Peptides against a protein of PDB entry 8HF1. Designs and how they scored, part 213

Target 1, 320 residues: chain A of PDB entry 8HF1
Amino acid sequence: NVMLYATKPTEVMVSFPHQEQVLTVTRLISAEIEKFYVSLDLMNIGVQPIRRSKSLQCLRDPSKKSFVKQLFNDFLYQMKEYGIYAASIAIISLIVEFDIKRRQAETLSVKLMHRTALTLCEKIRHLLVQKLQDMTYDDDDDNVNTEEVIMNFSTPKVQRFLMSLKVSFADKDPKDICCLVFVERRYTCKCIYGLLLNYIQSTPELRNVLTPQFMVGRNNISPDFESVLERKWQKSAIQQFRDGNANLMICSSVLEEGIDVQACNHVFILDPVKTFNMYVQSKGRARTTEAKFVLFTADKEREKTIQQIYQYRKAHNDIA

## One batch from the design tools (peptide; made by RFdiffusion4, then SolubleMPNN)

Design b2_p24_1_s3 (from b2_p24_1, 8 letters changed)
Fold by OpenDDE base, seed 5:
Structure b2_p24_1_s3 (fold): chain B 320 residues (1-320), chain A 24 residues (1-24)
Amino acid sequence: as target 1 above (320 residues)
Amino acid sequence: SLEELEKEFEESDKEFEKKLEEYL
């Protein structure tokens, strides 16, 4: 019985200042979304025939208003947690989603609802891009994707994450890197992926070092949103990561579904660890020699985070 | 212990800040 002592990964905690970035633009965007919710509640969308679509979401909101609110609430969360730069990428996903839904709408009232949501997203996009341009002397759209703009318009958590990538991977051989980044929400995977593409492209030390991909967990609530294209893309992304054509993978809860990912040398947990299972599974992927498991915490939450990790370590040692 | 874990994370955070200062 060779107990392969899985070398316990080195756990690292990176602290970041708890700054509520209270920018005027974020307040304006939040106020525009709240005004839109009032208008949305007043919209008569009619009784949609409950098609026996097995999706629990179609059963809960026949008006589809709750789904529209969910997308904007997810956007507001991303803007708060990751910053204005991340929000400028996240809003594009909403634009795409509402345009698809507008085209698929069976009634004029539903078409109008999605059109109004789309118009709000375009306004929000303009406000975000204009704010990113405030730091650029040149009116060139490409100038908003610089390392400086990305860093200045990211939250302290994202700033420390990007610096951790630079410190960890600058000028390394791409073949020696197998990195996982865990996030809570599926939409955050796409947002952080887009942010990382732009950051890596603007950072010479990382441009030929890191090749990112993302995976989203299966949406148990709406298999209808898992387009055949998204499922093909997910399979392709996993295969690229297995083949070494990608060396950084952004994941949301995917490991809980038994997706077999190779052993990694770096695991970053960008969002708070909410469950013991998530802690054990994510940490269990950092199983190479000298593997690192990196956590991020606000200074104000540091003590609470340490206590939570202590409880998870204790529980893990009692089962092992 | 909890105190040992607090110390481990304090040491790891200091090591990170030092590496960041050496890189920038």
Scores: peptide ipSAE 0.280, ipTM 0.831, DockQ to the pose 0.865
Fold by OpenDDE base, seed 4:
Structure b2_p24_1_s3 (fold): chain B 320 residues (1-320), chain A 24 residues (1-24)
Amino acid sequence: as target 1 above (320 residues)
Amino acid sequence: SLEELEKEFEESDKEFEKKLEEYL
């Protein structure tokens, strides 16, 4: 039980400027998604037969429209919270998901809906990649994965996170590193993983130091809908981290379900700590001598964040 | 520079701890 260990890691707060980078491209993408929602609402996809699988009836929206909107809303969130570079990776996950659903479509109308969503994702990807290329003056896709491009097209939060990784781990022995990165959303794990792979590969001081992995928590909604591939990936990722073949693990908040991860020397909380349980569980992983627990906060939210951490510390001491 | 970032990080840490102590 992670709650029983009074861990005293050094808590660090990294502030970042609140820049709403209102890029023209992000406005265009948002407007295209909004137009798509209007068109999606007008689509007659028919009533899909509710396949009564016996296990927990996730209310499959018989239209599957709600799920399409959810994926685009999650994408918009990632673009806002992590920046254009992260969004260029996130959109690929939507492309894959909509292509799978297009192939699995039981009706022509549903197939067309997923095809239209896919076409929008491809357009969004093009707009994002074009914007990344504007900095390199080169049409070579490999040139968009530089440290400079990643930094310049990341939000201030992600910039400070990447900087904190570089400061913390540059030229260190990989064996001395056990790092957790907590994010709120499942899809963010994969997005930040892809970003980190490219950043580490482009950063000489980290290339042979950090080996990232990601773990998506179990979807509480239906373990049966987790693809056999996702379950295998989760088991493999945990095992690689246990064996020291990976030294940085990106996790969603769904780690509530008892992932026995080793004691870590670094824990980064990339997204706001929204719950006491998240605070205690994540902080409870920073157990080594001189372990660091790093929080990221916008300057405007710093005071509120400090107050919240104080309340969590107090509540933790009252139960310890 | 990395050194400037290390310094900012340390300053941020010190400021964080100081502000936490003000609430204790």
Scores: peptide ipSAE 0.188, ipTM 0.740, DockQ to the pose 0.112
Fold by OpenDDE base, seed 3:
Structure b2_p24_1_s3 (fold): chain B 320 residues (1-320), chain A 24 residues (1-24)
Amino acid sequence: as target 1 above (320 residues)
Amino acid sequence: SLEELEKEFEESDKEFEKKLEEYL
């Protein structure tokens, strides 16, 4: 039980400036998605042809439009919270999802809806990649995956996170590192994983030091919709982390699902701690001697964050 | 106390910024 071993990690709170860098490209992308929502609401995806039960099919059509909107809303959130570089990786996941849904479409109208969403994602990808390339003065180096580009097109939160990794792990033995990174949302795990792969590869001090993996909690969607491939990949990622073949694991809510992860020496909380359970479970993974538990907060939210952590510490001491 | 926690976080933040300046 995570609660029983009162190893008190050192708690660190890293502050970052709350700058809403409103880039023109982010405004353009948001406006294109809003125009698409208007068009999507006008799309008659038809009553699916009644094979057996009339009542269940009418309830499924709103769910398909709602799912498309959810994916774009999640993308917009990620672009805002993590920056343009992270958004360029996140949009690829939407492209893959909409292409799968397009191929699985039972009706021409549903197929067209997913095709229109896919075309928008390709346009967004082009706008993002073009903006990343605008900083490379060298026409010959199409490599948007440099440390400089990643840092410049990341939010202050992500910049401070990457800097904290460099400060914590530069030129260290990879065997001495067991790091967890907690994020709130499932899709953020994969995006931050892709960002970290590129950052580590571009940062000489980290290339042979950090080997990242990611783990996503089970879909609340029935275990039947978890692809056999996703389950195999999750098992492989956990096993690599247990065997020391990976030393940094990105997780969303996974600790609530009873996944046995080893005791770690570093735990980073990239997103705000919203629940007492998240605080206790994530902190409870920082169990080694000299373990660090690192929180990130905007300067404007610092006082409120400290007050929340104080209440959680008090509540934990009253139960322990 | 809350003030003790604020001080703990302020000290930890200063130590982090000092280490950051050593690597930049």
Scores: peptide ipSAE 0.283, ipTM 0.836, DockQ to the pose 0.818
Fold by OpenDDE base, seed 2:
Structure b2_p24_1_s3 (fold): chain B 320 residues (1-320), chain A 24 residues (1-24)
Amino acid sequence: as target 1 above (320 residues)
Amino acid sequence: SLEELEKEFEESDKEFEKKLEEYL
């Protein structure tokens, strides 16, 4: 019995400065969302009939208003955690969602609610894009998707993450790369995917090296139709990653035990590791001999993060 | 130990910063 000594991946911690980029535009957007919440609370959308559809959709937020607030709260989180550039991509996902909900609205009051939310999202998108354009000195090149714009309008965490990709993968053979990027939230997967597409395209050293995909965990909260399309997309994305047509996968949850993902040589944890299970399962994907497990921490939280990782390492060694 | 882990992460962070400076 050759005990395949599963070589423990090298754990790396990348520090970043805790800078709250308090831009006037982010304050304006937050204030517009708060005003919208006051308006939303005053909207009479009527009592929504709880259709007892027999499907185990027990966790449909019974309040269509609460769902609208959740999406804007997730957007505000993304803007804070990832920056204005990421927020400009994240807002498009809200626009798509509210347009779908507007079209599916059974009542005029619900249709109006989603229309008002959509109008706010378009205003937010305009404010974000305008702010990204303010750094393009040349009036003629409206290209907000340059490496410079992406870096300058990203949080220090995202800047260090993008730099980590450049340092790790510049001019490498794409076939030698198998990278996972873990994020906490489902909506962050799409946002970071869009950001990475633009960053990779703007970075010559990465353009032909990295091919990203994303995967969202099964959230039973999505409508049955969206869940079918998402399941098809997830299967396609996983297959592209298995076939080597994609070499970087962004994930919001630990891959369900049934997702046989190949042994990865890089695992990035973009968001804080909040649970022992997340630590063990994400680290357990870094299975090659030279595998790296990369964590990001704010300088002010570095000591606390190291203590937390020490506790997880100890607990993992006690179970193994 | 915790001190050994702190040192491991300090060394890895310094190595990363050095590599980052080579690409700037």
Scores: peptide ipSAE 0.286, ipTM 0.835, DockQ to the pose 0.857

Design b2_p24_1_s4 (from b2_p24_1 with Y2L E7K E8K E19L A23Y E24L)
Fold by OpenDDE base, seed 2:
Structure b2_p24_1_s4 (fold): chain B 320 residues (1-320), chain A 24 residues (1-24)
Amino acid sequence: as target 1 above (320 residues)
Amino acid sequence: SLEELKKKFEESDEEFEKLFEEYL
């Protein structure tokens, strides 16, 4: 029961300017996805074979048009919330997903639907990578994974998060670091993990200091083959974090009761705290005497965020 | 109080802004 630990971490709030990256490329990508939705609605995929397992009725059939739209909507969210650089990583996850579903397709119509989605993802990836390359003035070093490119093509929220990591962990002993990063969505874990790998590799002060891993919450485990790989990855990632081989863990859900995660000295909440449970359980991981609990807020939402945190603190003290 | 929490978050935000200016 994480609630029993009256841990009083130092709560920190980092503000960032609310700036939408109004790039022509993001508008083009959004318009191409909307055109694809119109085309997708016109596709006749037929009646999907009812797999007799009544128990799977609650799982969105990954072969349905609605699931394809959900993946692109999650991508659009990531591009908006984290920026073009993060979107260039996020699109790879869609490419992998649609290629798997294309290969697993039992009908030609479903295979064609996933092929069309895949072709759109390849086009989006090209547009994103081309835009990242436009800032590399040196024709010879097509390396879009520099600190400068990552920072310039990240949202102000992600910029402040990366700067907070640099300030907090530059030239520290990796053994003294136990960091959690909470995000709202499972796909954001993979995206921010890929971004952090590239950022840490491009930042000398962090390269030998931070070793990131990611964990997706169990509630999203489809019983499919992907779920077995994801479960193996989760077990390995948790074990590496327990063994100290990884010192930064990205999580999309509050770690279920029974994931014995070490006492963390840093907890970052990258996305808005939407629930009391998320607040209490994430804060309850910051258990060291000098533990920091870092929140990010847009300047325009600062007052509202502070009021919400005050209400959660009050509610926590009324239960404790 | 809410006002004490506002002040604490203001002080912490200003501390991080100064540290960010040193790393830019």
Scores: peptide ipSAE 0.318, ipTM 0.848, DockQ to the pose 0.864; fails the geometry check
Fold by OpenDDE base, seed 5:
Parts: sequence; structure tokens; C-alpha cells
Structure b2_p24_1_s4 (fold): chain B 320 residues (1-320), chain A 24 residues (1-24)
Amino acid sequence: as target 1 above (320 residues)
Amino acid sequence: SLEELKKKFEESDEEFEKLFEEYL
């Protein structure tokens, strides 16, 4: 049991300035999504047929509108928490999901709803890419994937995270690296994975050093929507990390599901630790000699974060 | 103690800020 290991990793806290990215483009995107919600509420998509196999999903979103709103709310969260650059990657995942849903639509009204959502995502993508191009003289889409553009259009939290990776892993042997990155949300795993691929490619000191992979927890809401492809991909991602073909793994709630990952020398907690179990399980993966456990906190929340970590440490010592 | 933990996190944060200044 992971809780029984007296892991004493070097615990590090990295502070970042509490800066709300007040960009005109983020306000415009938020306003366009709000206008879309008003339009979505007015859409009549008819009564959805209750399929016996999907009864739980049909009970949660009988109109399929709540799922559309959830995806846009998750996008808005990612744009706020990780920045415009991360949002430009996150929107592609929405485009893919809405295109699949449009093709799978059983009615013309549902097809139109997903088409309208897709058109909004394409507009949002254009606004994001145009804003990333404001720093580039060349209209080439590949020119927006530079270290400079990534850093400038990332939140202070993501900037400190990327700097921490560069400092920790520059010019190291890939075999000596076993890194976990914990995030709160399933969709963030894929977004941060795409960001890291572009950052590593643009950073010579990390190129051929870090090989990222991601793993998302089982969707408790829709085990039936875990495509055979997603389950195969998750198994492949775990195996690549075990075999050393990947040395950085981005995870959400994966550890709570009993996925056994090897002992790591670095554990980054990118999002706030909300539970004692998450703290113990994530820290319990930092088991090697000289293992680092890195937390990120906003300056305004530093004191509260330290108090919370102290309580978790005390509770862990009282059980051990 | 809580104060020892605060001090440890201050020391670690200062170490990282110095490393960032050297790598930027």
C-alpha cells in the first residue's frame, strides 16, 4: 500500500505571481461562449431516445446540451489556469469531440447543435492563433510554437513549471529521469502534453532529454465512451513509461485507480492538492534517492497552501 | 513545526528563483 512508505522526498514550493491575464482576446472568447449558451438554451433538439446501455449518461444529460456546456467550461478553465497558448491546444480537442458528435448525431437538430458548437470552436481557434502570431513577423503556423511565444502566452504558473523542467533536466541522460506531473482535470493532461511537446521541441537542452506521455483516469461518467482506442492508448502509455521509452508522465486521478507506476525521482504537482489521499499517493511516488516533490502556489495563496501541506504531513505521520 | 516548514519552503523558493535567473 503506497501509504505505508515513509517517503522523505525533498519537498519544494515554487511561488508564482497572482496575475490575472487580462487580455482583450480572453474577454472576447468568454463573451462569445456566453452568447452561444443563450443560443444553445433556445435550441429545440427534441426528446432524446433513452438507450438502455447509456441510461446513466442519458440521465445526466438528456438534452446533450449540458455536455456541450461542460466542454466549453473546461476550455474556459484551461484558458484561465494555463494561458492562451494552452488554450490554442485545448480548443483542438473540442473541435475533434464536436466533429465526432456531429457525425454520430441521430437527428438533424442534434447535428445542427454540434455543428454550431464546432463553428464557434473554429472561430475561437482563429482568435487564439491570431493573438499568438502578434509576436511573430511570419504568418507561418509553425512560428507560433517557439519557446518565446509559449512562455509569453502562458500563465505565471505554467512559466514557472516550464522553467523548473528546464533547470531540472537540461542536458541530463534520459535514463536518469523518471518524472510525474499531476494535474486536476482529465482534459488538462492532453493540453499540457501538447504544450510540453512543442516546448521540448523548441528547447535544445530538453530535446532528446524529455519524452512526455500522458494518462487520463477512467471516465467514471462514461466507461462506454472510453473507446477501445483510448484504453489501448492508456495501456501503451503506461507500458512506454515502464519501459523507459517515455520519462515524463502527465497524470490526473490515475493513482486513485490503482495504476501502478514505478518509483520516480521527480513529482510535480501543477494544480492545488485538494485531498489528503492525493497528497500521500503523489508524494508516495517520489521514492528514489534524492527524489523531488515540487508544489506550485500563487503568492496570495502561499500561507494557506503551507498550512494545508502541514496538516497533511501531520495526518500522514499520525497514521505511519 | 509549521514555522520550520515555512522556512524550508522559503529557502527552496529562493533557490529556484536564483536558478531561474541563471537560466533565463
Scores: peptide ipSAE 0.314, ipTM 0.847, DockQ to the pose 0.855
Fold by OpenDDE base, seed 4:
Structure b2_p24_1_s4 (fold): chain B 320 residues (1-320), chain A 24 residues (1-24)
Amino acid sequence: as target 1 above (320 residues)
Amino acid sequence: SLEELKKKFEESDEEFEKLFEEYL
């Protein structure tokens, strides 16, 4: 029980400027998704056969339209919270998901719906990649995966996070590093993982120092529908982190399900701490006084964040 | 106290901002 450990890590707060990066490309993408929602609402996909899977009372949206909207809403969130570079990675996950669903479609109308969603994702990917390429001066090096491109097309929050990683881990021994990164959403884990792989590869001081892995919490909605591949991958990722083959683990807040991860010397909270349980569980991974617990906050929310952390500390001391 | 926590986070934030100015 992580709650029973009185943890006294060094708590750090990193502020970042609240820049609404209102890029023309982000406005265009948002407008294309909104137009797609109007078109999606008009699509007649017919009555879907209710496959009575015995175990799942999951109200399958009989239209499967809600799930399509959820994925695009999650993408819009990634683009807003993490920036264009992260969005260019996030869109690939949507492409893969819609292509799988297109192939699994039981009707031509559902197949067409997923095909239309896929075509929109490909258009969005093109717009994002083109915008990333606009900063590469050398026509010959189509490599959008440079430290400069990653930094320039990341939100101030992600910039401060990447800088914090560089400062914390540059030229260190990989064996002395045990890092957790907490994010709110399942899809963010994979997006930030892809971003970190590219950033570490482009940053010599972190190359061969950080070996990232990610872990998505169990989908409470359908644990039975977690592909055998996803479950095997999660088990492998945890094992790699336990064995020291990975020294940075990206986790969604859904770690409430008792994933026993070792004590870490660094814990980064990339997204706002919304619950007391998230605070206690994440902070409970940084057990020593030498361990760092790093919070990121927008300048405008700094005071509110400090007050919330104070309340969580008080509540934790009252139960410990 | 809340004020001690504010001060601690201010000191930590200033340290990181200085490091970020050196990074940019």
Scores: peptide ipSAE 0.307, ipTM 0.843, DockQ to the pose 0.736
Fold by OpenDDE base, seed 1:
Structure b2_p24_1_s4 (fold): chain B 320 residues (1-320), chain A 24 residues (1-24)
Amino acid sequence: as target 1 above (320 residues)
Amino acid sequence: SLEELKKKFEESDEEFEKLFEEYL
């Protein structure tokens, strides 16, 4: 029981400036999504047959419109929280999802809805890639994946996270590294994974040191949306991390199901710790005094974050 | 105490800022 172990890792807090990247491109993208929502609300897609999916959520969106809005809202969140570079990776996940939904559409109206969403994602991807290319002299897509482009188009939070990885792991033995990165949202795992792959490949000191993987918590929402492929990927990723073939794992906070992840020497919390359970579960992975538990906070939220961590520590010590 | 925790996080934050200044 992770709650019974009073783990005493070295807790670290890294502050970052609260800079809203108010770029013209982010405003344009947000405005195009809002225009799309108005158009989406006017679309008549008819009554969808309730598929016999036992998941209550397939029952909550008979129109399938709320799912489309959820994906774009998650994208807007990722663009705001992680920056334009992360958004260029995040949009690919929307493209894949809407293409799957377009192919699975039972009606022409639903097929058209997902096609319109896909066309918007392709436009957004072009706007993001074009903005990344503004710093590159060559039009080659590979030139946007440099350390400089990644850093310049990432939020201060992501910049501090990447710097923390470089400082912690540059020229280390890969066998001595067991790192967890916790994020709040499911889609953020894949976005940060793609960002880390490109960053590690562009950083000589990390190329042969860090091997990242990601796992997404099981959707409590619908076991039917969890593809057999995602389940196989999760099992493979966990096994690679257990075998030491991967030494950095990105996880969503929905580690509710007892994913037996080994004790780690580094735990990064990239997003705010919103619950006591998330604090205990994530901190409980850093079991030794030499293990680092790293929190990220905006300067403006630093005091509030410290107070919240103090309350969680107190509550944990009262139970242990 | 809360104040000891604040101080510890300040010390750790300053350590990372110094390390980042070497890489900027």
Scores: peptide ipSAE 0.310, ipTM 0.843, DockQ to the pose 0.769

